Peptides against a protein of PDB entry 3H8D. Designs and how they scored, part 170

Target 1, 122 residues: chain A of PDB entry 3H8D
Amino acid sequence: DMKRQQRFFRIPFIRPADQYKDPQNKKKGWWYAHFDGPWIARQMELHPDKPPILLVAGKDDMEMCELNLEETGLTRKRGAEILPRQFEEIWERCGGIQYLQSAIESRQARPTYATAMLQNLL

## One batch from the design tools (peptide; made by RFdiffusion4, then SolubleMPNN)

Design b2_p25_1_s2 (from b2_p25_1, 9 letters changed)
Fold by OpenDDE base, seed 2:
Structure b2_p25_1_s2 (fold): chain B 122 residues (1-122), chain C 122 residues (1-122), chain A 25 residues (1-25)
Amino acid sequence: as target 1 above (122 residues)
Amino acid sequence: as target 1 above (122 residues)
Amino acid sequence: MEKFLEWLRSRGLVPDEEELERLAE
């Protein structure tokens, strides 16, 4: 539905083990989310010490943010919202297109703006 | 077409008469643009000393940016690109919905993502 | 955002407070 806003967010994180270390010793990661209207469509995590994690709605619901967009408060956190391309560039670098495509082919992906866009692209 | 990226930009400007004045005497305006793929769909200007100007493709082509998105260089200007809502909020405050609707009704508006969205909204 | 940040922690992701503050600048 064209009425649903596509909104993207990122939040920096550190490892629990680094929580109390000096800033220079805190290795940073990034949590990314794509919300298709009120519900998350894609999630992505860049970790400092392991491969990136890609998650898509339907397939990975148990590992994705269960809060709707308003519940997250992300819309009210200055600096959290990012441009679509800021998400997509990282998504593509991490193999997100292939990941989502695979989820669609296996019938695990829930229909979202992301799945629709991919199907239009291919 | 879902393939066309909807991108928004904002550029500050000052009045020609203020160009050589001290910074405190330069009243700023803001130039906004919505690009539906490579071509501009909406343009908006906030002036420090006159009412805002709203422009829509088809109706106001002669007053709008004639360059395609790549030609503008806006995509390469750090800080120029803004979130959709940052444009839409100002657009709505300035009566943009009514302006675009009127252009559609008079058959002056060129079909764009903006016109399609409005027609889906109403 | 407290509920969301707690969710992140439950996933093993500690929000980076310093960077979060910088993002708000």
Scores: peptide ipSAE 0.268, ipTM 0.623, DockQ to the pose 0.461
Fold by OpenDDE base, seed 3:
Structure b2_p25_1_s2 (fold): chain B 122 residues (1-122), chain C 122 residues (1-122), chain A 25 residues (1-25)
Amino acid sequence: as target 1 above (122 residues)
Amino acid sequence: as target 1 above (122 residues)
Amino acid sequence: MEKFLEWLRSRGLVPDEEELERLAE
């Protein structure tokens, strides 16, 4: 929906095992989220020691952030918000288009801006 | 069009009269642009010493940037790209909604993402 | 956003506070 604002965020993280190590020994990961209005549409996690995780609304609700956008506080955390392309570039690199397409075809995906965009592109 | 990427940019500028003054005596302005795919849709200028200037495609082509997005080099200028809300917040504050609406009603506005968005909101 | 950070931790993701501060600058 054109009326709903599309907003993207990322948060850096480290592994629990590294949290008490010196900074030089902390391997970084990145948590990403796409919010379609107040509700999350896509989530993506880049890990330093395992394959990326891609999640889409409807299919992966149990693993996705349960907080609405306002509850997360992400809009109030300076530096957390990113440009759409900063999300999409990583999403595409990780196979996100195919992942979301599969979720749509299996009727597991909840309709979002992301599903609509993909259906327009195909 | 959902297929066309909406991208926003801002560039700081100083007045020609200030360009050889000490930094403390240089008043800054801000040039803003909204590109609907490769083509500019809106332009906005914040001046330190006069009212803001709002421009919309179709109506104000003579005063707007004549370069397409790639020709501008803005995508390659680090720090130039801004979030949609960073543009829209200023646009709305400057009366951009009314300005664009007037351009649509007078049939001076070229159809863009901006005109479509406004027509969806109304 | 403490609740959100706690959610991240529950998922096994420890927020990188040092990097978060750098991003805010």
Scores: peptide ipSAE 0.266, ipTM 0.623, DockQ to the pose 0.475
Fold by OpenDDE base, seed 4:
Structure b2_p25_1_s2 (fold): chain B 122 residues (1-122), chain C 122 residues (1-122), chain A 25 residues (1-25)
Amino acid sequence: as target 1 above (122 residues)
Amino acid sequence: as target 1 above (122 residues)
Amino acid sequence: MEKFLEWLRSRGLVPDEEELERLAE
């Protein structure tokens, strides 16, 4: 449904093991999300010490944020919201196109704005 | 509160690094949870490549599920719910009794059905 | 927001409060 608003967010995080270290010793990661209307469509995690994680609705629901957009409070957190391209550039570099495509082909992906866009592109 | 329902769940997971590997190369772990009414009391993680993780309410809240039971959707996930003994057998083998006892003795454990049962036993 | 941050922590992602504050500037 194209009338749904597409919104993107990122949140910085550190490793649990670094939780009690000095700031200079805390390696930083980034959590990203794409919301298609009130519900998450894609999730992405950049980690300082391991490969990035890509998740898509339908396939990875059990590892993704179950809160609706309003419940997250992300829209009310200054600095959390990012531009579509800020998300997509990272998504592409991480192999997101291939990941989502595979989820579509295997019939694991739930239809979202993201699946529609990919199917229009390819 | 003995009137609260005790419910147990397990969810399989794979390592993030194995995310893009073929199924035969994805080593499986298991996430376990004990809910005392709406809130988690114990959490347990079996990993294919590292020691098991034991967590108890009060002591390990920051590393445990913060969602209430209904929010997790576990009650609606077919195959996720397990019998009490299915949880307890693994808990015991992993050293859960000693772990929880230590948390009680150090006054780190939040009172739950699990702490009450242990205190009745020992 | 706190509920969401708690969810992140449960997933093993500790929110970086220092950086979050910088982003809010």
Scores: peptide ipSAE 0.249, ipTM 0.609, DockQ to the pose 0.281
Fold by OpenDDE base, seed 1:
Structure b2_p25_1_s2 (fold): chain B 122 residues (1-122), chain C 122 residues (1-122), chain A 25 residues (1-25)
Amino acid sequence: as target 1 above (122 residues)
Amino acid sequence: as target 1 above (122 residues)
Amino acid sequence: MEKFLEWLRSRGLVPDEEELERLAE
């Protein structure tokens, strides 16, 4: 639905094991989120020590942020919001198109802006 | 058309009269652009010494950037691209909704993502 | 943000406070 605002966010994280290490020894990860209106549509995690994790609404709800956008406070965290392409570029590099497509084909994906966009793309 | 990428940009400018003044005496203006795919859909200018200028495709083509997005080089200017809401917030404050609506009603506006969005909003 | 940060931690993601501060600058 074009009426819903598409918003993208990124939050840096470190591994729990690194939380008490010196800054130089903390390997960075990045948590990404795409919100289609108030609800998360896609989530993505770049980890320093394992393959990226891709998550799409419907299929991966259990692993995705359960908070609505307002509850996250991300809109109030300066620097957290990113441009759509900043998300999409990483998403694409991580195989997100194929991942979402597979989720759609398996009828696991909840309809979102992301699913609609992909269907238009294909 | 949802297939076209909506991109927004902001560039600071100063008045020609201020170009040779000390930095403290240079009043800043801001040039904003909304590109619906390769083509500009909306342009907006915040001036330090006069009311904001709003421009919409079709109606104001003569006053708007004549370059396609790639030609502008804005995509290659770090810091120029802004979030949609960063544009829309200013647009709304400047009366952009009414301006675009009037342009549509007068059949002066070229169909763009912006016009479509407004029509969905109303 | 508190709830969100807690959620992140629950997922095994420790928010990088240092970088978060940098982003806010």
Scores: peptide ipSAE 0.270, ipTM 0.624, DockQ to the pose 0.498; fails the geometry check

Design b2_p25_1_s3 (from b2_p25_1, 10 letters changed)
Fold by OpenDDE base, seed 3:
Structure b2_p25_1_s3 (fold): chain B 122 residues (1-122), chain C 122 residues (1-122), chain A 25 residues (1-25)
Amino acid sequence: as target 1 above (122 residues)
Amino acid sequence: as target 1 above (122 residues)
Amino acid sequence: MEKFLEWLRSKGRVPDEEELEKLAE
C-alpha cells in the first residue's frame, strides 16, 4: 500500500562483554529497521566482530523485532529515525537486494513495500 | 515512477532587511523542497511576517527552484535533508493537500510523485 | 522505548547509551 508510511530507524549497541569496559574498549554495532506502516519489513545488523545480519519479513520473523512500530517507541526516541537512503545504502552494501530477491524466489518473503520495490526495480 | 527517490530538504533564511541586525532581531523563515528524483515536485516557504507560500510543479514553475537536485548542492549540505514526514506535516498544516488537489483539477499540475500519492489517497 | 531496549538486550545487543545521547543532539 502506497499509503503506508515507510520509516527507518537505527540504534547503536555494544556487545554484552564490553558493557563494563572503558569507552575506548567498547566495540560498537548498529541495529537497523525498516517499517512498512506499523509492521517491520526488514531488519539489518552491523556487528563489530562478525558479518552483517540481514533479515526480511516472512522468512526471518523469529529473529526480527516482534514489536510493532508503536510498541517499539522508536518514533519517540530523538535521533533514532533515519532517512531512507541511510538504510538503503547499508542494505545494498551488505547484499540486501540479493538476499531479499532470494527470499521472494523461494516464496519465503512476506509481501511488503520492500518486496514491491524490488519487483519494480527488476 | 516508484523507482525515483523522494528526497526532502529545508533551508533556513532570514529577511534581507534583518541581514545586518543583531541575532535576536533576525526573524527566520524556512524554505522547503520535495524532489521527485532529480526534479522538484513541491516547494514550500514559511515566512515570519506573511502567510506560507505553497508551490507545485507545472503550476508554479516560474516561482520554484529552477535547478535540478544535483545543481542545488542540497544533498551535499549537511543538515539540509529532512525526513518525508518533516515536510508533509508542514505541507498539510499549510493546506497543501487542497492546493495540490486544485492544481490537479484545473489541469495545472505536472504529474509527479506528489500528484500520484494524492490521487491514491482520494 | 524501554520494551524495545529490553528486547534488544535479550538478543545480546546492549544499547549504547553514549551514542544514543549523541543522536539526540
Scores: peptide ipSAE 0.294, ipTM 0.622, DockQ to the pose 0.495
Fold by OpenDDE base, seed 5:
Structure b2_p25_1_s3 (fold): chain B 122 residues (1-122), chain C 122 residues (1-122), chain A 25 residues (1-25)
Amino acid sequence: as target 1 above (122 residues)
Amino acid sequence: as target 1 above (122 residues)
Amino acid sequence: MEKFLEWLRSKGRVPDEEELEKLAE
């Protein structure tokens, strides 16, 4: 439904190997999520030592957060929610448009707000 | 080893049923831990709606935190560490001395700093 | 702390982020 609320979140993370190190030795990554209503539509991860990970619903369900929005608790974590553009800017820089487009064309993407917006753009 | 550092921590928690409620409807509990060196010696929980839970190493291993101190990250959580007396005061009020003593007498308690101190007291 | 928080949740104790933030001040 086009009336579903689109919400975006990010959470910082560190590598397991860095968990017990001094702060200066912890390389930080960022976990991003786009929720189309209660369910995730896109997930993205910026890693300090490897290429970004891009994931889209339908294609990458096994690697994406399986929790619904409420289950994540993200809406209740101060500072976790971000503006749409804060997600989209990173998404675009990481090649997300092309990634999602390919997923659509290969019929792997589940229809979401993200797929709809992209198809309206094309 | 009697030279092991004794460290104490507390973390507030809420009941799962209250997780999604408004703040005023979230009744808070408190999780306490005593680490004898890297390993937990005592654990204690104050609940808003039931009697305190007291746990001692050896007897209650299956219910206690299985992570070593470093794995918990408690030493890196600002505000988590508390003074010994802040733990012991609650422990005593909850009947911890009697609980640990009984665990020692029944040969269920693993020897720890806590068991040693109690035996020195008796 | 993430590992601990996950463990704690698995035991039916949901970390109270609001109170944690207060304690961190």
Scores: peptide ipSAE 0.132, ipTM 0.527, DockQ to the pose 0.295
Fold by OpenDDE base, seed 4:
Structure b2_p25_1_s3 (fold): chain B 122 residues (1-122), chain C 122 residues (1-122), chain A 25 residues (1-25)
Amino acid sequence: as target 1 above (122 residues)
Amino acid sequence: as target 1 above (122 residues)
Amino acid sequence: MEKFLEWLRSKGRVPDEEELEKLAE
């Protein structure tokens, strides 16, 4: 529902194997989330050593963050929140439009702001 | 061979369907290339509506640019050439390391600077 | 935030504290 606030977040991560290496030897990944109100609608991960991961609510619940927005503490972490376009740009580059569309078509996607926007667009 | 100059390039593109739309309605993709001397070693494509495409010499010759570096004119195109890290950052985010590794393991990769670097790293 | 960070770790993603600090600047 459009009444729910759409909020986006990004958190950098490294591989467990790189934890104790020098900074220059730590390959960085990025974890992204789109919250539609209190619940996650989309999740995206950029990994340094494997293809990007795209996840959408309904289809990928088991792999997505199960914490509600407040539980994550992301709203209280300075620098974690990003602009919508900062998420969408990466999402689009990674093929998120097609991914979400397929999830909708297969009736695997839980209705979210994201599904609504896509259905309005297409 | 390390004696060959490694050069990297990036070109934006828009979808054919967006050619005549307003700029705000033109979703941009990005075409990337790594040239090992005169010949392409890696190619990468970021699309606004589908997953990234990763290509490596030997395996993906039919899909990659068949022009040698000089023929492309990229060296003469202002703003096209990018720094190595500007390519590698995206390559890594898209899973290029794993992709190239698999191509090497399957004996599909043509030896290039890229294959050599990876084999030295792993 | 700690709960989230623990969740990330459980998924094999170690939060990058160095970069997190940079984001806070």
Scores: peptide ipSAE 0.292, ipTM 0.488, DockQ to the pose 0.304
Fold by OpenDDE base, seed 1:
Structure b2_p25_1_s3 (fold): chain B 122 residues (1-122), chain C 122 residues (1-122), chain A 25 residues (1-25)
Amino acid sequence: as target 1 above (122 residues)
Amino acid sequence: as target 1 above (122 residues)
Amino acid sequence: MEKFLEWLRSKGRVPDEEELEKLAE
C-alpha cells in the first residue's frame, strides 16, 4: 500500500558478554528494521559471531520487534533512520529475497510492502 | 508507479557573489531534488536571500535539472542522498503541496510519484 | 527509545552506546 510510509532503521548492538569489555573488545552487531507504516515488515540482524538473521512479518513475528514504530522511539533517535537502499543492500546480500520468497510460497509471510515489492520483482 | 525508486537529494550551494568571500561571509543555499526513477519529479531550492523556489515536472521543466539521475552523479556523491521525509518536510514548509496541487489543476504537472501521492492525500 | 532498548536487551542485544552516540553526531 503506497499510502503507508516505508521507513528503515538501524541500531548497533553488542553481545551481552561484551558489554563490560573495553570498546576494542566489543564485537558489534547491527539490528535493522523495515517498517511498513506502523508495523514492522522485515527485521534483519548482523551478528559478529554468527550468520545474519532474516525475519519477515507473519513468519517470524515471535522473533521480531513487537513494538509499533511509534513505540520504538526510533523515529526520535537521531541517526537511527537509514535510506531504503541501505537496508535493501544488506537484505539482498544476506539472501533476503530468497528468504522472503520462500516465506511467501509457504504461505507464512504476512502481506506487506516488502512482499508486494518482491512479487513485482519476480 | 511503485516500481520506480523514489530518491531524494540535497546539495548545498553558495551565491556566485559569495564564492570568493571568506567562509563566514558565504550564505548557503540548498538544492533539493526528488527523482521518480531516473527522472526528476520535484526540485526545490532554499536561497539565503530570496524566497524558496519550488519546481514540479511538466510545469517547470526548463528550470529543473535536465539530467537524468545517473547523469547527475548524485547517487555517487556521498552525503547527497536524503531521506524522503527530509525532502517532504521542507517541501511542505515551502508550500509545495499547494504548488503541486495548483500545477495539477492547471494541467501543467506531468504525472509522477509526487502527483500520485498528492492525489491520494487529497 | 527506552522501550525499544529494553526490548532489544530482552532479546540479548545490548545497545551499543558508543556507536549510538556516533549516530547522534
Scores: peptide ipSAE 0.296, ipTM 0.618, DockQ to the pose 0.511

Design b2_p25_1_s4 (from b2_p25_1, 10 letters changed)
Fold by OpenDDE base, seed 5:
Structure b2_p25_1_s4 (fold): chain B 122 residues (1-122), chain C 122 residues (1-122), chain A 25 residues (1-25)
Amino acid sequence: as target 1 above (122 residues)
Amino acid sequence: as target 1 above (122 residues)
Amino acid sequence: MEKFLEWLRSRGLVPDEEELEKLAL
C-alpha cells in the first residue's frame, strides 16, 4: 500500500562496556530505522568499532524491532525522527541497496515500501 | 505521479522594515514550502503581525515560488529542510486543509501530491 | 519508549542518554 507513511528515526547508543565511563570515553553508535506505516521495513546500525549492520524486513525479522511504531515511542521522542534522505544516505553508503536487492532476489525480503522503491529503480 | 519525492522546507524571515533594527526589534516570520518533486505544491507564511498566508499550486502560482527546487538552493541550505509533519502540523493549524479543499472544489488547484492526499482523506 | 529502550539494550545497544538529552533540546 503506497499510502502508508514512511518515517525514519535514529537513536544514539553506546557500547555496554562504555556505559559507566566518562563521556569522552564512550564510543557512540547510531541505530536507524525505517518504518513503513506501523512496521519496521529497514533497520541499520552504525557501530564505532565494527562494520555497519543492515537489516530488512522478512529476512532479518528476528534482529529487527518487533514493536510497532507507536509502541516504540519514537514519534514522541523529540529529535529522534529524521528525514528520509538522512536514512537513505547512510543506507546507501553501507551497501543497503545491494543488501536489499539480494534479499529480494532470494525471496527473503518481505514486500515493503523499500522493496517496491528498489524494484522501481532496478 | 506518486513516485515524486515530497520535500519540505522552512526559512525564517524578517520584515523589511526591521531589516536594520537591533536583533531584539526584528520580528521573525517563517516561510514554508512543500515541493512535490521539482515544483512547489504548497507554500505557507507565518507572519509576526498578520494572519498566516496559505498558497497552493495552480491557484496561487503568482504568489508562490516560481523556482524549481534545485534553483532555490534549499536542498543545499543547512537546516532548511524539515520533516513532512513539521509542515503539515502548521498547515493544518492554519486551515490549510480547508484552503486546499476549496481550491480543489473550485478547480483552481493544480493536481499535486497534496491534492491527491487530501482527496484520499475526504 | 521504555519498552523500546529495553529492546535496544537486549540487542546490546545502550541508549546514549547524554546524546538523547541533546536531541531533546
Scores: peptide ipSAE 0.275, ipTM 0.615, DockQ to the pose 0.518
Fold by OpenDDE base, seed 3:
Structure b2_p25_1_s4 (fold): chain B 122 residues (1-122), chain C 122 residues (1-122), chain A 25 residues (1-25)
Amino acid sequence: as target 1 above (122 residues)
Amino acid sequence: as target 1 above (122 residues)
Amino acid sequence: MEKFLEWLRSRGLVPDEEELEKLAL
């Protein structure tokens, strides 16, 4: 259903080893999520000291947020919600198109808004 | 096409009569727009001293923004773009559902994402 | 949101409280 609400969120994080250091010595990362209705479709992690992690529903379920959107509380956290383009720009730069395409081709991806949009672009 | 990008924008304005007054004496209004792809679907104006104005494509073309999205420069104005819910909350409070429904029933509304969503709700 | 933040921690991601507060402004 292309009419399901598409919502995007990001949360800043630091490394466990940095959590007790001075603020200037904490290297920041960003956790991103795309929810297709109540269920997550894509997850992305920008780490300060390693390559980005891309995850898509169906293929990477064990590594993705297991909570539905309501359970996360993200919609109630001011500033957590972001515009679609704020997610997509990063997704594209990290090779998200190719990653999701590969997941579709291998039949590992669960159908979502993201898979539908990619298939429409191709 | 439900796959067209839906984008929402908000711009503050002051009354012409207030533009040369002290900041504390300038009453602010808000101009809102919903673009369905490149073309505007809905426009909404919150005035400080009169009732809100609701406008929908097809019915109110002469009173709505005549520029396509790219021509407006809104996508290049930092802070102008807002989340869908930021628009829809105000739209609902101002009677937008009923207004658009009436425009559809009278066959004045041009088909847009907004008309499709309303017809799916009903 | 506490359950979600705990999930993040379990994944090795410590929520940045300082930045979270800034986002809320």
Scores: peptide ipSAE 0.274, ipTM 0.614, DockQ to the pose 0.515
Fold by OpenDDE base, seed 2:
Structure b2_p25_1_s4 (fold): chain B 122 residues (1-122), chain C 122 residues (1-122), chain A 25 residues (1-25)
Amino acid sequence: as target 1 above (122 residues)
Amino acid sequence: as target 1 above (122 residues)
Amino acid sequence: MEKFLEWLRSRGLVPDEEELEKLAL
């Protein structure tokens, strides 16, 4: 549905094991989200110590944010919202296109703006 | 065409008459642009001393930026790129929906992402 | 925001308060 607003966000995080260390000893990661209207369509996690995690609606629901966009408060957190390309560049580098494509082909992906866009590219 | 990237930009400007005045005496305006791929789709100007100016491709080509996006250098200007909603909120406040709708109805609007989105809303 | 931050924690992600503050600047 082209009527739903596409919004993208990121939040920095550290490992639980580092939360009480000196700032210089805290390795940072980044949590990313794409919301298709009120509901999350894609989630991505850049970890400092392991491979990136890619998640798509339908396939990975149990590991994704269940809060709707308003409930997250992300729209009210200054600096959290990012440009679409800021998400997509990372997504593409991490193999997100192939990941989402595979989820579509296996019938695991829930239809979202992201799935529609990918289908338009193919 | 859903394959074209939608990008939005704004640049502050001052009136030519104020360019040599003390900073405190320079009234600022804002120039906004929506690029549908390489070509401008909408332009908007907030002036400190006159009503907002709304411009849409097809109807207002002679008053709009003729440079393609890369030629403008906007993508290389830090802080110039803005979120879609940062454009749309101002656009809507200025009556942009009605303006674009009227341009479509009069057959003056060139088809763009903006015209397509509006048609999806109606 | 508290619910969201708690959700992050439940996933094993501790929000980086220092960087979050910088985002607000």
Scores: peptide ipSAE 0.274, ipTM 0.620, DockQ to the pose 0.472
Fold by OpenDDE base, seed 4:
Structure b2_p25_1_s4 (fold): chain B 122 residues (1-122), chain C 122 residues (1-122), chain A 25 residues (1-25)
Amino acid sequence: as target 1 above (122 residues)
Amino acid sequence: as target 1 above (122 residues)
Amino acid sequence: MEKFLEWLRSRGLVPDEEELEKLAL
């Protein structure tokens, strides 16, 4: 239910082409996740060389992390967990509100904390 | 020429719909600009409710700031000027590299410091 | 964590170990 714990994480990544370059030549990206209880609700990827990718449960399941929260190990990785606002700020900047709204309207979004919250605000 | 001063600026904005709301209810967006000498080379807008907007000179002139740098008053606005990396970091995250590259390839981009720099790296 | 990192790689995202270490500091 809506009482499930909402947890947010980010992981830095580099492009495959940069993995053997010197650190100064590695362009950084960021992978973000919002977990609604054990399951991912939203995923977001900031790439250094292409537009950001926004993903929402139900619509984008095939592109989203398939592991439950415990399986990811994110809860045990120091520095991976972030504050809700740290996720939401980027989500909003990248058009996540509109993206999720459209997914809800098209009946593609699986109900999550994120969908419920947005529906409450609209 | 390439010796022109490269200057970067950002201005926060709120949605028109929020302009009369309490501060806590005003979602913030950010307007960014890169000026190559007196003329804008790149513009970027981070909106709280839609995807980021990327604009490059030549291709997007009709949507970009039409004022020269001095006319904008940005150089005189405390807090408006930002470091190059502060612009580039967001530009990259939003897919600006690919966007500008495509504009160059399609011969839509006007030559600027930005186009030259990218062409040097490719 | 290794399983997750493998998943990231499969998506074309190479985990930045150096930066991850910095996050842990």
Scores: peptide ipSAE 0.272, ipTM 0.483, DockQ to the pose 0.278

